# Peptides against a protein of PDB entry 4GXB: the designs that were tried, part 164

Target 1, 277 residues: chain A of PDB entry 4GXB
Amino acid sequence: VPTEEVSLEVLLSNGQKVLVNVLTSDQTEDVLEAVAAKLDLPDDLIGYFSLFLVREKEDGAFSFVRKLQEFELPYVSVTSLRSQEYKIVLRKSYWDSAYDDDVMENRVGLNLLYAQTVSDIERGWILVTKEQHRQLKSLQEKVSKKEFLRLAQTLRHYGYLRFDACVADFPEKDCPVVVSAGNSELSLQLRLPGQQLREGSFRVTRMRCWRVTSSVPLPSGSTSSPGRGRGEVRLELAFEYLMSKDRLQWVTITSPQAIMMSICLQSMVDELMVKKS

## One batch from the design tools (peptide; made by RFdiffusion4, then SolubleMPNN)

Design b2_p24_7_s4 (from b2_p24_7, 14 letters changed)
Fold by OpenDDE base, seed 2:
Structure b2_p24_7_s4 (fold): chain B 277 residues (1-277), chain A 24 residues (1-24)
Amino acid sequence: as target 1 above (277 residues)
Amino acid sequence: AASVTVSTVDWEKLTIITTSSRLP
């Protein structure tokens, strides 16, 4: 792609549009810096955020496709898809809520976290009780952003990334599940017919390895999930989990977001390793 | 055509080894 100046739209988690003028040849960090500058986010806080490629669903929710890598050209990455449903989103890129303290010290950082958290609650990524929801709404009405975040930090799945409904082979084959990544775990939530909501928690510290498999199903294969077009790429994330002492078990998730899930796993592991180093 | 990317974590060494392969 020829190098030229272009206007690139980057969305915040709440859908707010940030327009930045960048070069088509600008890499992810360059674009991120441009966004930060536009938002007046301090340079020292840039590292707490990342750019993500997402698909905007009909309801306005974001389906995270992947984190944009350092070598990528965001303009090219998003425009090459030739679909307006794909967007670039700015989101915090750490898992430990302790890092919120650093970000919250800055007005812009605070606003970003607040907007993200509000959005995550509204989208059901953060799980809240009725009472908690009332409390959050009260704080939101008062525009008490810090207090809002402090309360939110105590909520279930705060800081998690929620994926679209998919299928796993745990606890049973072909189980419909909702996967969420956060707090150094993958949470698999499922509700089988007539049953209560169940959650499987898979801590990354008990994962030996994971793999992403991309495959094109053979035309003769009857394993087309509903809604999958013929010849669509099938993505699976499988991880080997220490279920008990000396007992490893593979868990496989079939999802178009398998890549994003793997990115989350790596990111969570990386963060833990930093803490342990 | 299939592609597999495997990431293995060494918690003792604090490293992740990632390998990619193409499957026929």
Scores: peptide ipSAE 0.422, ipTM 0.907, DockQ to the pose 0.744
Fold by OpenDDE base, seed 4:
Structure b2_p24_7_s4 (fold): chain B 277 residues (1-277), chain A 24 residues (1-24)
Amino acid sequence: as target 1 above (277 residues)
Amino acid sequence: AASVTVSTVDWEKLTIITTSSRLP
């Protein structure tokens, strides 16, 4: 792609558009810096955020595809898909809410976290009780962003990334599940027929390994997942989990977001390793 | 074509080893 100056749209978690003038040859960090500059986010806070490739669903929700890598050219990465549904989103890229303290000290950082948190609640990524919802709304009305975040930090799945409904082989084969990543775990929520909502919590510290498998089903194969056309890529994330003492079990998630899930796992593990250093 | 990427965590060494392979 020829090097040209272009206008690139980057969305915040709430869908707010940030337009930046960049070169087509600008790498991910260059674009991130441009976005930060546009928002007046201090340089020392840039590292708390990342750019993600997402698919905007019809309802306006974001289906996260992957984190943009350092070597990528965001303009090329998003435009090469030749679909307006793909967007670049700025989101915080750490998991431990303790890091919120650093970000919240800055007005722009505070606003970004606030907007993200509000959006996550509205989208059901953060789970709230009726009473909690009332309290949050009250704080929103007062525009008390710090207090809002402090309350939000106590909520179930605060800081989690929620994925689209998919299928897992746990607790049994072909279970419809909603996967969320956060707080150093994968949360698998499912409701089996006639049963209450169940959640499986899989802490990354108990994962021995994980793998992403990409495969194209053979035309003659009856193994095509329902709803996938001929030649559709099948993605699976499998992880080996320590269920109990000396008992490892594989859990497999079939999802088009398997890559993003693996990125989350990597990121969560990396953060934990930094803390343990 | 199929591909597999495997990440193995070593919590003692605080490292992750990632390997990728293409399958026929």
Scores: peptide ipSAE 0.420, ipTM 0.906, DockQ to the pose 0.743
Fold by OpenDDE base, seed 3:
Structure b2_p24_7_s4 (fold): chain B 277 residues (1-277), chain A 24 residues (1-24)
Amino acid sequence: as target 1 above (277 residues)
Amino acid sequence: AASVTVSTVDWEKLTIITTSSRLP
């Protein structure tokens, strides 16, 4: 791709559009800096955010595909997909809510966290009771962003990234689950026949390893999941988990977002390691 | 062809080793 100046659209979590003028050859960090400059986000806060490739669903919800890597050219990465549904999204890239304190000290940082949190609540990524919802709406009406965030920080799955419904082999084979990543865990929400909704928590500290597998299923001999087109790539995330003392068990999640899940795992582990160092 | 990326965590050394391979 020839080096040219282009207008690139980057979305905030709430769908707000930020247009930046960048070069087609600008790497992820360059684009991120351009977005930060456009938003008037201080340089020292840029590291708290990342650019993500997402697929916008028909209902406007975002399905996270992956984090853009440092070597990538965001303009090329998004345009090469030749589909309008793919977008670049700016989102916070840390997990520990303690880092919110650093970000929310700045007006722009506060606004970004607020917008993201509102969106996450509206999309059902953060779980709220009726009373909590009322309180949040009241704070939103008052535009009390700091208080809103403080309340939100106490909510279930605050800071989590929620994935599309998928399938896992735990606790049973071919179990439909909703996976969320956050708070140094993978949360698997599942409903078994005749049972109430359950949530399985898999702490990253108890993961020995994880594996992402990309494969093309063969027509013969593979149980085709209903709805997958012939020849579609199958992605799986498997992790080896310490269930109990000296008992490791593999858990496998089949999801088009397996790569994104693995990125989340990597990111959560990295953050924990930083805290432990 | 299938591809696999394995990440192994060493909590004592605070390291992650990632290996990618292509499967036949």
Scores: peptide ipSAE 0.421, ipTM 0.907, DockQ to the pose 0.741
Fold by OpenDDE base, seed 1:
Structure b2_p24_7_s4 (fold): chain B 277 residues (1-277), chain A 24 residues (1-24)
Amino acid sequence: as target 1 above (277 residues)
Amino acid sequence: AASVTVSTVDWEKLTIITTSSRLP
C-alpha cells in the first residue's frame, strides 16, 4: 500500500468513534499516539491501552480477534480484510485493577475506564446482581465515575475479557462453554444438561504451557462443527494445567478466538512476571 | 496443513519460550 494520509476510525469499548488522521504506513504505536492525542490522553498513560482488531457482531458487540502488534500497520490490517465488520478498538491492556489508580488520576483516563466498564457491564462481561446493578445505575445517574469504578472493581469478572461461546473438552468432550480471561485466569462457564451453571477457574500460575493449533479439517462427508463451512480453518487453544500435585492435564478449547485467548494468556503471565521482578 | 505455536512458561526464571512450527 502506498504511503498516504488517511482518516482512520478507532472505536472505544462503548462504540464511540475516534477519527484520526494518520499515514497508511503508521505502525500501531503511531496510531495509538494519534488516538491518545485526539482524546487528550497524556503520554504517560498511553502504555495502559492497546489497539485491538475486533469483529463487530450483529448486536453491536465486539468479538476480539487479536491485539495489534507493534510492527503492524493498523490501517492495512483492518482494510485488508475487506469487510466492514472488522474494527479497531481502544481498550485498557492491563489486568491488575491496581493500575486503575494510575489511570483514574487523569480525567481522560478516568473517562476511558468508566466508558469501558459501563460497556462491559451492559454486555454482561462483568457479572452483577440486581442490587449491584441498582447501585451502579444510581452512581451513573450521579455521574460519580470514581465511585462507580470503585464499586465495579469489586464485581465478579471485573476487568475480564469475555469471548464468544465455544467448545471445550473439559469437564467432558464437546462441552459448550463461555470463556473469559482476567485476574490471571481463564474462566470457563458451562451448563451441562440438567445441571446448574458451573465455572472452572484455571489460574495461569498453574499452567505449564499452552498451544495454539491451526488446521483445515479433511472433508469427511460428515458435517463439521455446526456453522463451519468446508475448508474453514479450525483453531484450538490447549493448555497443560496442574490439576493437583504432580498431575498435569491438557484442556483444549476449540474457538475462532484461540489466538486472542493465547494473547491474553501471554499478557497475563507477562504482567505477573513483572510484578515478581 | 496445520500449524502449532507452543508457549512454555518457566516460573522460576520468569520467562516464556514460544516456538512455532508447521506440521506436514
Scores: peptide ipSAE 0.423, ipTM 0.908, DockQ to the pose 0.735

Design b2_p24_8_s1 (from b2_p24_8, 7 letters changed)
Fold by OpenDDE base, seed 1:
Structure b2_p24_8_s1 (fold): chain B 277 residues (1-277), chain A 24 residues (1-24)
Amino acid sequence: as target 1 above (277 residues)
Amino acid sequence: GLGSETVYTVDWEKLSINVESRDF
């Protein structure tokens, strides 16, 4: 792509549009800095945020595809997909809620965390009781952003990234699950026929390894389900988990978001390693 | 079928992740 000045749209978690003038050759950090400048986010807080490639669903929700890497050109990465469904989103990129304290000290940082948290609650990524929802709404009406965040930090799946419904082989083969990543774990929520909602928690500290597999299913002459077009790439995330003392077991998730799940695992592990160093 | 695999192995003692990729 020739180097030229372009207007790039970056979305916040709530769908707010940030328009920045950048070069087509600007890397992820250059674009992130341009977004920060447009928002008046100070330079010392830029590192708490990242740019993500997402697919906008029909309901306006975002399906996270991947984090944009440092070497990428965000303009090229989004436009090369030749679909208006793909967007760039700014989101916080740390897991430990303790880092919220640093970000919340700044007005712009506070606003970003607040907008993200409101959106995550509205999308059902953060799980709330009826009473908690009432308390959150009261704080939202008062525009008490700090108090809102302090309450939100206590909620189930605060700081988690929720994925689209997919399939896992745990606890049984072909189980429909909703995966969420956060608090140094993968949470697998499942509802089997006639059963209550169950959650499997898989702490990253008990993962020995994980793998991402990309494969093209061979056209088996058998009537595979009519909706998967001939030649769609199948993505899987598998991790080897310490279920008990000296008992490792593989868990496999089949999802178009397997790459994003792997990025989350790496990011959570990296953050834990920084804390241990 | 044609595919690729990337394996991430965590060493919690060395505080490192080893990454290996293969095609199959």
Scores: peptide ipSAE 0.628, ipTM 0.949, DockQ to the pose 0.756
Fold by OpenDDE base, seed 5:
Structure b2_p24_8_s1 (fold): chain B 277 residues (1-277), chain A 24 residues (1-24)
Amino acid sequence: as target 1 above (277 residues)
Amino acid sequence: GLGSETVYTVDWEKLSINVESRDF
């Protein structure tokens, strides 16, 4: 791609648009710095955020595709997909809520965390009771951003990424599940008709390994699912989990977001390793 | 079918992740 000056749109978690003037040859960090400058985010806080490639759904929800890598050219990465559904999103890129304290010290950082948290609650990524929702709404009405975040930090799945509904082989074969990543775990939520919500919590510290598999299904003659076009890539995330002492078991998730799930696992492991060093 | 696999192995003692990829 020729090096040209372009206007690039980067979205916040709440859908707010940030327009930056960049070169088509600017790498992920260059674009991130441009976004930070546009927002008046201090340089020392840039490292707490990352750019993500997402697919925007009809309802305005974001399906996370992957984190943009340092060597990537964000303009090329998003435009090469030739679909307006794909967007670049700025989001916090750490898991431990303790790092919120550093970010919240700055007005812009506070605003970013607040906007993200509000969006995550509205999208049902953070799980709230009716009473908690009332309290949060009251804090929003008062514009008490710090107090809002402090309450939010106590909520179930605070800081998690929620994925689109997919399929897993746990607890049974072909189970419809909602996967969420956060707090050094994968949460697999299952609700079968007439049953209570079941959750499997898989701590990354009990994962020996994981794998991402990409495959093209052979056209089997069964016409059953109309929506998967012939030749769609099937992605799977499988992880080997220590279920009990000396008992490893594979859990397999079939999802178009398997790559993003793997990125989350790596990121959570990396953060834990930094804390242990 | 044709595919690819990337395997991530965590060494909690060495605090490292080994990454291996293969085609099949």
Scores: peptide ipSAE 0.628, ipTM 0.949, DockQ to the pose 0.755
Fold by OpenDDE base, seed 3:
Structure b2_p24_8_s1 (fold): chain B 277 residues (1-277), chain A 24 residues (1-24)
Amino acid sequence: as target 1 above (277 residues)
Amino acid sequence: GLGSETVYTVDWEKLSINVESRDF
């Protein structure tokens, strides 16, 4: 792509548009810096955020596709998909809520975390009771962003990224699940017929390895889900999990977001390694 | 091949991730 000045749209978690002038040759960090400058986010806080490629659904919800890598050209990455459904989103890129304290010290950082958290609650990524929702609404009406975040930090799945409904082979084959990543775990939520909602928690510290597999199903496979066109790529995330002492078991998730799940796993592991160093 | 696989192996003692990819 020729090097040209272009206007690039970057969305916040709440769908707020940030327009930045960048070069088509600008890498992810260059674009991130441009967004930070536009928002008046201090340079020392830039590292707490990342750019993500998402697909915007009809309801305005974001399906996370992947984190943009350092070597990528965000303008090219989004425009090459030739669909207006694909967007670039700015989101916090750490998992430990302790880092919120650093970000909240700055007005812009506080606003970003607040906007993200409001959006995550509205989208049902953060799980709230009726009473908690009432409390959050009261704080939102008062525009008490710090208090709102402090309450939100105590909520179930705060800081998690929720994926689209998919299929896993745990606890049973072809089980419909909702996967969420956060707090150094994968959460698999399932509701079997006639049963209560169950959650399986898989801590990354108990994962020996994981794999992402991309494959094209053969036409003769009986498990063609109705509506998968001939030649649709199947993505799977499988991880080897220490269920008990000396008992490793593979868990496989079939999802178009398998790559994003893997990125989350890597990111959570990396953060834990930094803390152990 | 009909697919690809990337394997991430965590060494918690060395604090490292080994990444290997293959086509099949």
Scores: peptide ipSAE 0.629, ipTM 0.949, DockQ to the pose 0.707
Fold by OpenDDE base, seed 4:
Structure b2_p24_8_s1 (fold): chain B 277 residues (1-277), chain A 24 residues (1-24)
Amino acid sequence: as target 1 above (277 residues)
Amino acid sequence: GLGSETVYTVDWEKLSINVESRDF
């Protein structure tokens, strides 16, 4: 792509549009800096955020495709997909809520965390009781952003990324699950017909390894789930988990978001390593 | 309730997922 000045749209978690003038040759960090400048986010807080490629659903929900890498050209990455459904989203890129304290000290950082958290609650990524929802709504009506965030930090799956419904081989083969990543774990939620919601928590500290597999299913007639077109790439995330003392087991998640899940695992592991260092 | 809190505890020793759901 020739180097040209372009207007790039970056969305916040709440769908707010940030328009930045960038070069088509600007890398992810350059675009991130442009977004930060547009928002008046200070330079020392830029590292707490990242740009993500997402697919916007018909309901306005975001399906996270991947984190944009440092070497990528965000304009090229989004436009090469040739679909209006693909967007670039700014989101926080850390897992430990302790880092919220640093970000919340700044008005812009506070606003970004607030907007993200409101969106995550509205989308059902953060799990809330009726009473908690009432309290959150009251705080939102008062525009008490700090208090809202402090309450939100106590909620289940605060700071998690929720994925689209997919399939896992745990606890049994072909289990429909909703995966969420956060707090150094993968949460696998399963609701079988007539059963209560079940959740498996897989701590990254007990993962020996994980892998992402891309495969093209052979056109063998029987097991084509009706919704997958001929020749669709199957993505799988598999991790080897320490189930018990000296017992390792592979868990496999089949999802178009397997890459994003792997990115989350890496990011969570990296953050834990930094804290242990 | 607006929120079902489902607590899933994977007992790694028993290879069981304990599911505690609270409908709030």
Scores: peptide ipSAE 0.339, ipTM 0.801, DockQ to the pose 0.022; fails the geometry check

Design b2_p24_8_s2 (from b2_p24_8, 9 letters changed)
Fold by OpenDDE base, seed 3:
Structure b2_p24_8_s2 (fold): chain B 277 residues (1-277), chain A 24 residues (1-24)
Amino acid sequence: as target 1 above (277 residues)
Amino acid sequence: ALGSETVYTVDWEKLSIEVTSREF
């Protein structure tokens, strides 16, 4: 792609648009720095955020596709898809809520975390009771951003990334699940017919390995879910999990977001390794 | 190849991740 100056749209978690002037040849970090400069985010806080490729749904919800890698050209990555549904989103890129304290010290950082958290609650990524929701609304009406975040940090699935409904082979084959990544785990939520909502928690520290598989289903395969056209790529995330002492079991998730799930696993592992060093 | 696989292996003692890829 020839090097040209372009206007690039980057969205915040709440859908707020940030327009930056960048080169088509600017890498992910260059674009991130441009966004930070536009927002007046200090340089020392840039590392707490990343750019993500997402697909915007009809309801305005974001389906996370992947994190943009350092070597990528964000302008090319988004425009090459030739669809207006694909967007670049700025989001925090750490898992431990302790890092919120560093980010919240700055007004811009506080605003970013607040906007993200409000959006995550509105989207149902963070699970709230009726009473908690009332408390959060009261704090939001008062624009008490710090207090709002402190309350939010105590909520179930705070800081988690929620994926689109997909299928897993746990606890049963072809089980419909909602996967969320956060707090150094994958959470698999399922509701079997006539049963209560169940959650399986898979801590990354008990994962020996994981794999991402991309495959094209053969035409004769009985697993043609109605609507998958001939030639649609099937993505799977499988992880080998220590269920008990000396008992390893594979769990497989079939999802178009398998790559994003793997990125989350890598990121959670990396963060834990930094803490252990 | 009709597919690809990328495997991530975590060494918690060495604090490292090994990444391997294959086509099939």
Scores: peptide ipSAE 0.652, ipTM 0.950, DockQ to the pose 0.703
Fold by OpenDDE base, seed 1:
Structure b2_p24_8_s2 (fold): chain B 277 residues (1-277), chain A 24 residues (1-24)
Amino acid sequence: as target 1 above (277 residues)
Amino acid sequence: ALGSETVYTVDWEKLSIEVTSREF
């Protein structure tokens, strides 16, 4: 792509549009800096955020595809997909809520965390009781952003990234699950026929390894489910988990977001390693 | 089937991740 000045749209978690003038040759960090400058976010807080490639759903929700890497050209990465459904989103890129303290000291950082948290609650990524919802709404009406965040930090799945409904082979084959990543774990929510909602928690500290597999199903004459077009790539995330002392078991998740799940695992592991160093 | 596999192996003692990719 020729180097040209372009207007690039970057979305916040709540769908707010940030328009930045960048070069088509600008890398991820250059674009992130341009977004930060447009928002008046201080340079020392830029590292707490990242750019993500997402697919916008019909309901306006975002399906996270992947984190944009440092070497990528965000303009090219989004436009090469030739679909208006793909967007670039700014989101916080750390897991430990303790880092919220650094970000919320700044007005712009506070606003970004607040907007993201409100959106995550509205989308059902953060799980709230009726009473908690009432308390959150009261704080939102008062525009008490710090108090809102302090309450939100205590909520189930605060700081988690929720994925689209997919399939896992645990606890049984072909189980429909909703996966969420956060707090150094993968949470698998499932409802088996005739059973209550169950949650499996898989702590990254008990993962020995994981793998991402990309495959094209051969047109074998077997009844592939009618909805997958001939030639769609199948993505799987599998991880080897320490279920008990000296007992490793593979868990496999079949999802178009397997790459994003792997990125989350790597990011959570990296953050834990930084804390242990 | 044409595909690829990327394996991430964590060493919690060394605080490192090894990444290996293969095509099949």
Scores: peptide ipSAE 0.652, ipTM 0.950, DockQ to the pose 0.758
Fold by OpenDDE base, seed 4:
Structure b2_p24_8_s2 (fold): chain B 277 residues (1-277), chain A 24 residues (1-24)
Amino acid sequence: as target 1 above (277 residues)
Amino acid sequence: ALGSETVYTVDWEKLSIEVTSREF
């Protein structure tokens, strides 16, 4: 792509549009800096955020495709897909809520976390009780962003990324699950007909390894999930988990978001390593 | 607003938590 000045749209988690003028040759960090400048986010807080490629669903929900890497050209990465459903989203890129304290000290950082958290609650990524929802709405009506976040930080799946419904081989084969990543774990939620919601928690500290597999199913394989066309790439995330002392077991998740899940695992591991260093 | 009851079962040998939730 020739180097040209372009207007690039970057969305916040709440769908707010940030228009930045960038070069088509600008890398992810350059675009991130442009977005930060547009928002008046200070330079020392830029590292707490990242750009993500997402697919916007008909309901306006975001399906996270992947984190944009440092070497990528965000304009090219999004436009090459030739679909208006693909967007670039700014989101926080750390897992430990302790880092919220640093970000919340700044007005813009506070606003970004607030907008993200509101969106995550509205999308059902953060799990709330009736009473908690009432409290959150009251704080939202008062525009008490700090108090809202402090309450939100106590909620189940705060700071998690929720994925689209997919399939896992845990607890049994071909189990429909909703995966969420956060707090150094993968949460696998399962709701079987007539049963309670079950959640399996897989701490990254107990994962020996993981892998992403890409495959094209052969036409004769009846195991094509309903709605996948012939020749569609199947993505799987598999991780080897320490189930008990000296007992390792592979868990496999079949999802078009397997790459994003792997990125989350890496990011969570990296953050833990930084804390241990 | 939907209420929820969540039960946590800890496996101390596995150091894992199974969570069951009921919405009401």
Scores: peptide ipSAE 0.388, ipTM 0.823, DockQ to the pose 0.022; fails the geometry check
Fold by OpenDDE base, seed 2:
Structure b2_p24_8_s2 (fold): chain B 277 residues (1-277), chain A 24 residues (1-24)
Amino acid sequence: as target 1 above (277 residues)
Amino acid sequence: ALGSETVYTVDWEKLSIEVTSREF
């Protein structure tokens, strides 16, 4: 692609549009810096955020496709998909809520975290009770962003990334699940017919390995469900988990977001390793 | 099936991740 100056739209978690002028040849960090500059986010806080490729759903929710890598050209990455549903989103890219303290000390950082958290609650990524919701709404009405975040930090799945409903082979084959990544775990929420909501927590510290598999199913002559076009890529994330002492078990998640899940796993592991070093 | 597999192996002692990929 020839190097040209272009206008690129980057969304915040709440759907706020940030327009930046960049070069088509600008890499992810260059674009991130441009977004930061546009927002007046200090340079020392840029590292707490990342750019993500997302698919915007009909309800305006974001399905995270992947994190944009350092070598990528965000303009090319998003435009090459030739679909308006694909967007670039700015989001915090750390897992430990302790890092919120660093970000919250800056007005812009605070605003970004606040907007993200509000959005995550509204989208049901952060789980709230009725009472908690009332408290959060009261704080939101007061525009008490710091207090709002402090309360939010105590909530279930604060800081998690929620994925689209998918399928896992745990606890049973072909179980419909909602996966969320955060707090150094994958949370698998499932509701089987007639059963209560169950959650499986898979701590990354108990994972020995994981794999991402991309495959094109061979046209099996079996009249399987008419809707999957004969050429759809199947993505799976499988991880080997220490279920008990000396008992490893594979858990497989079939999801179009398997790559993003893997990125989350890697990111959570990396953050833990940094803390242990 | 044509595909690829990327395997991430975590060494918690060495604090490292090994990444391997294959096509099939």
Scores: peptide ipSAE 0.653, ipTM 0.950, DockQ to the pose 0.770

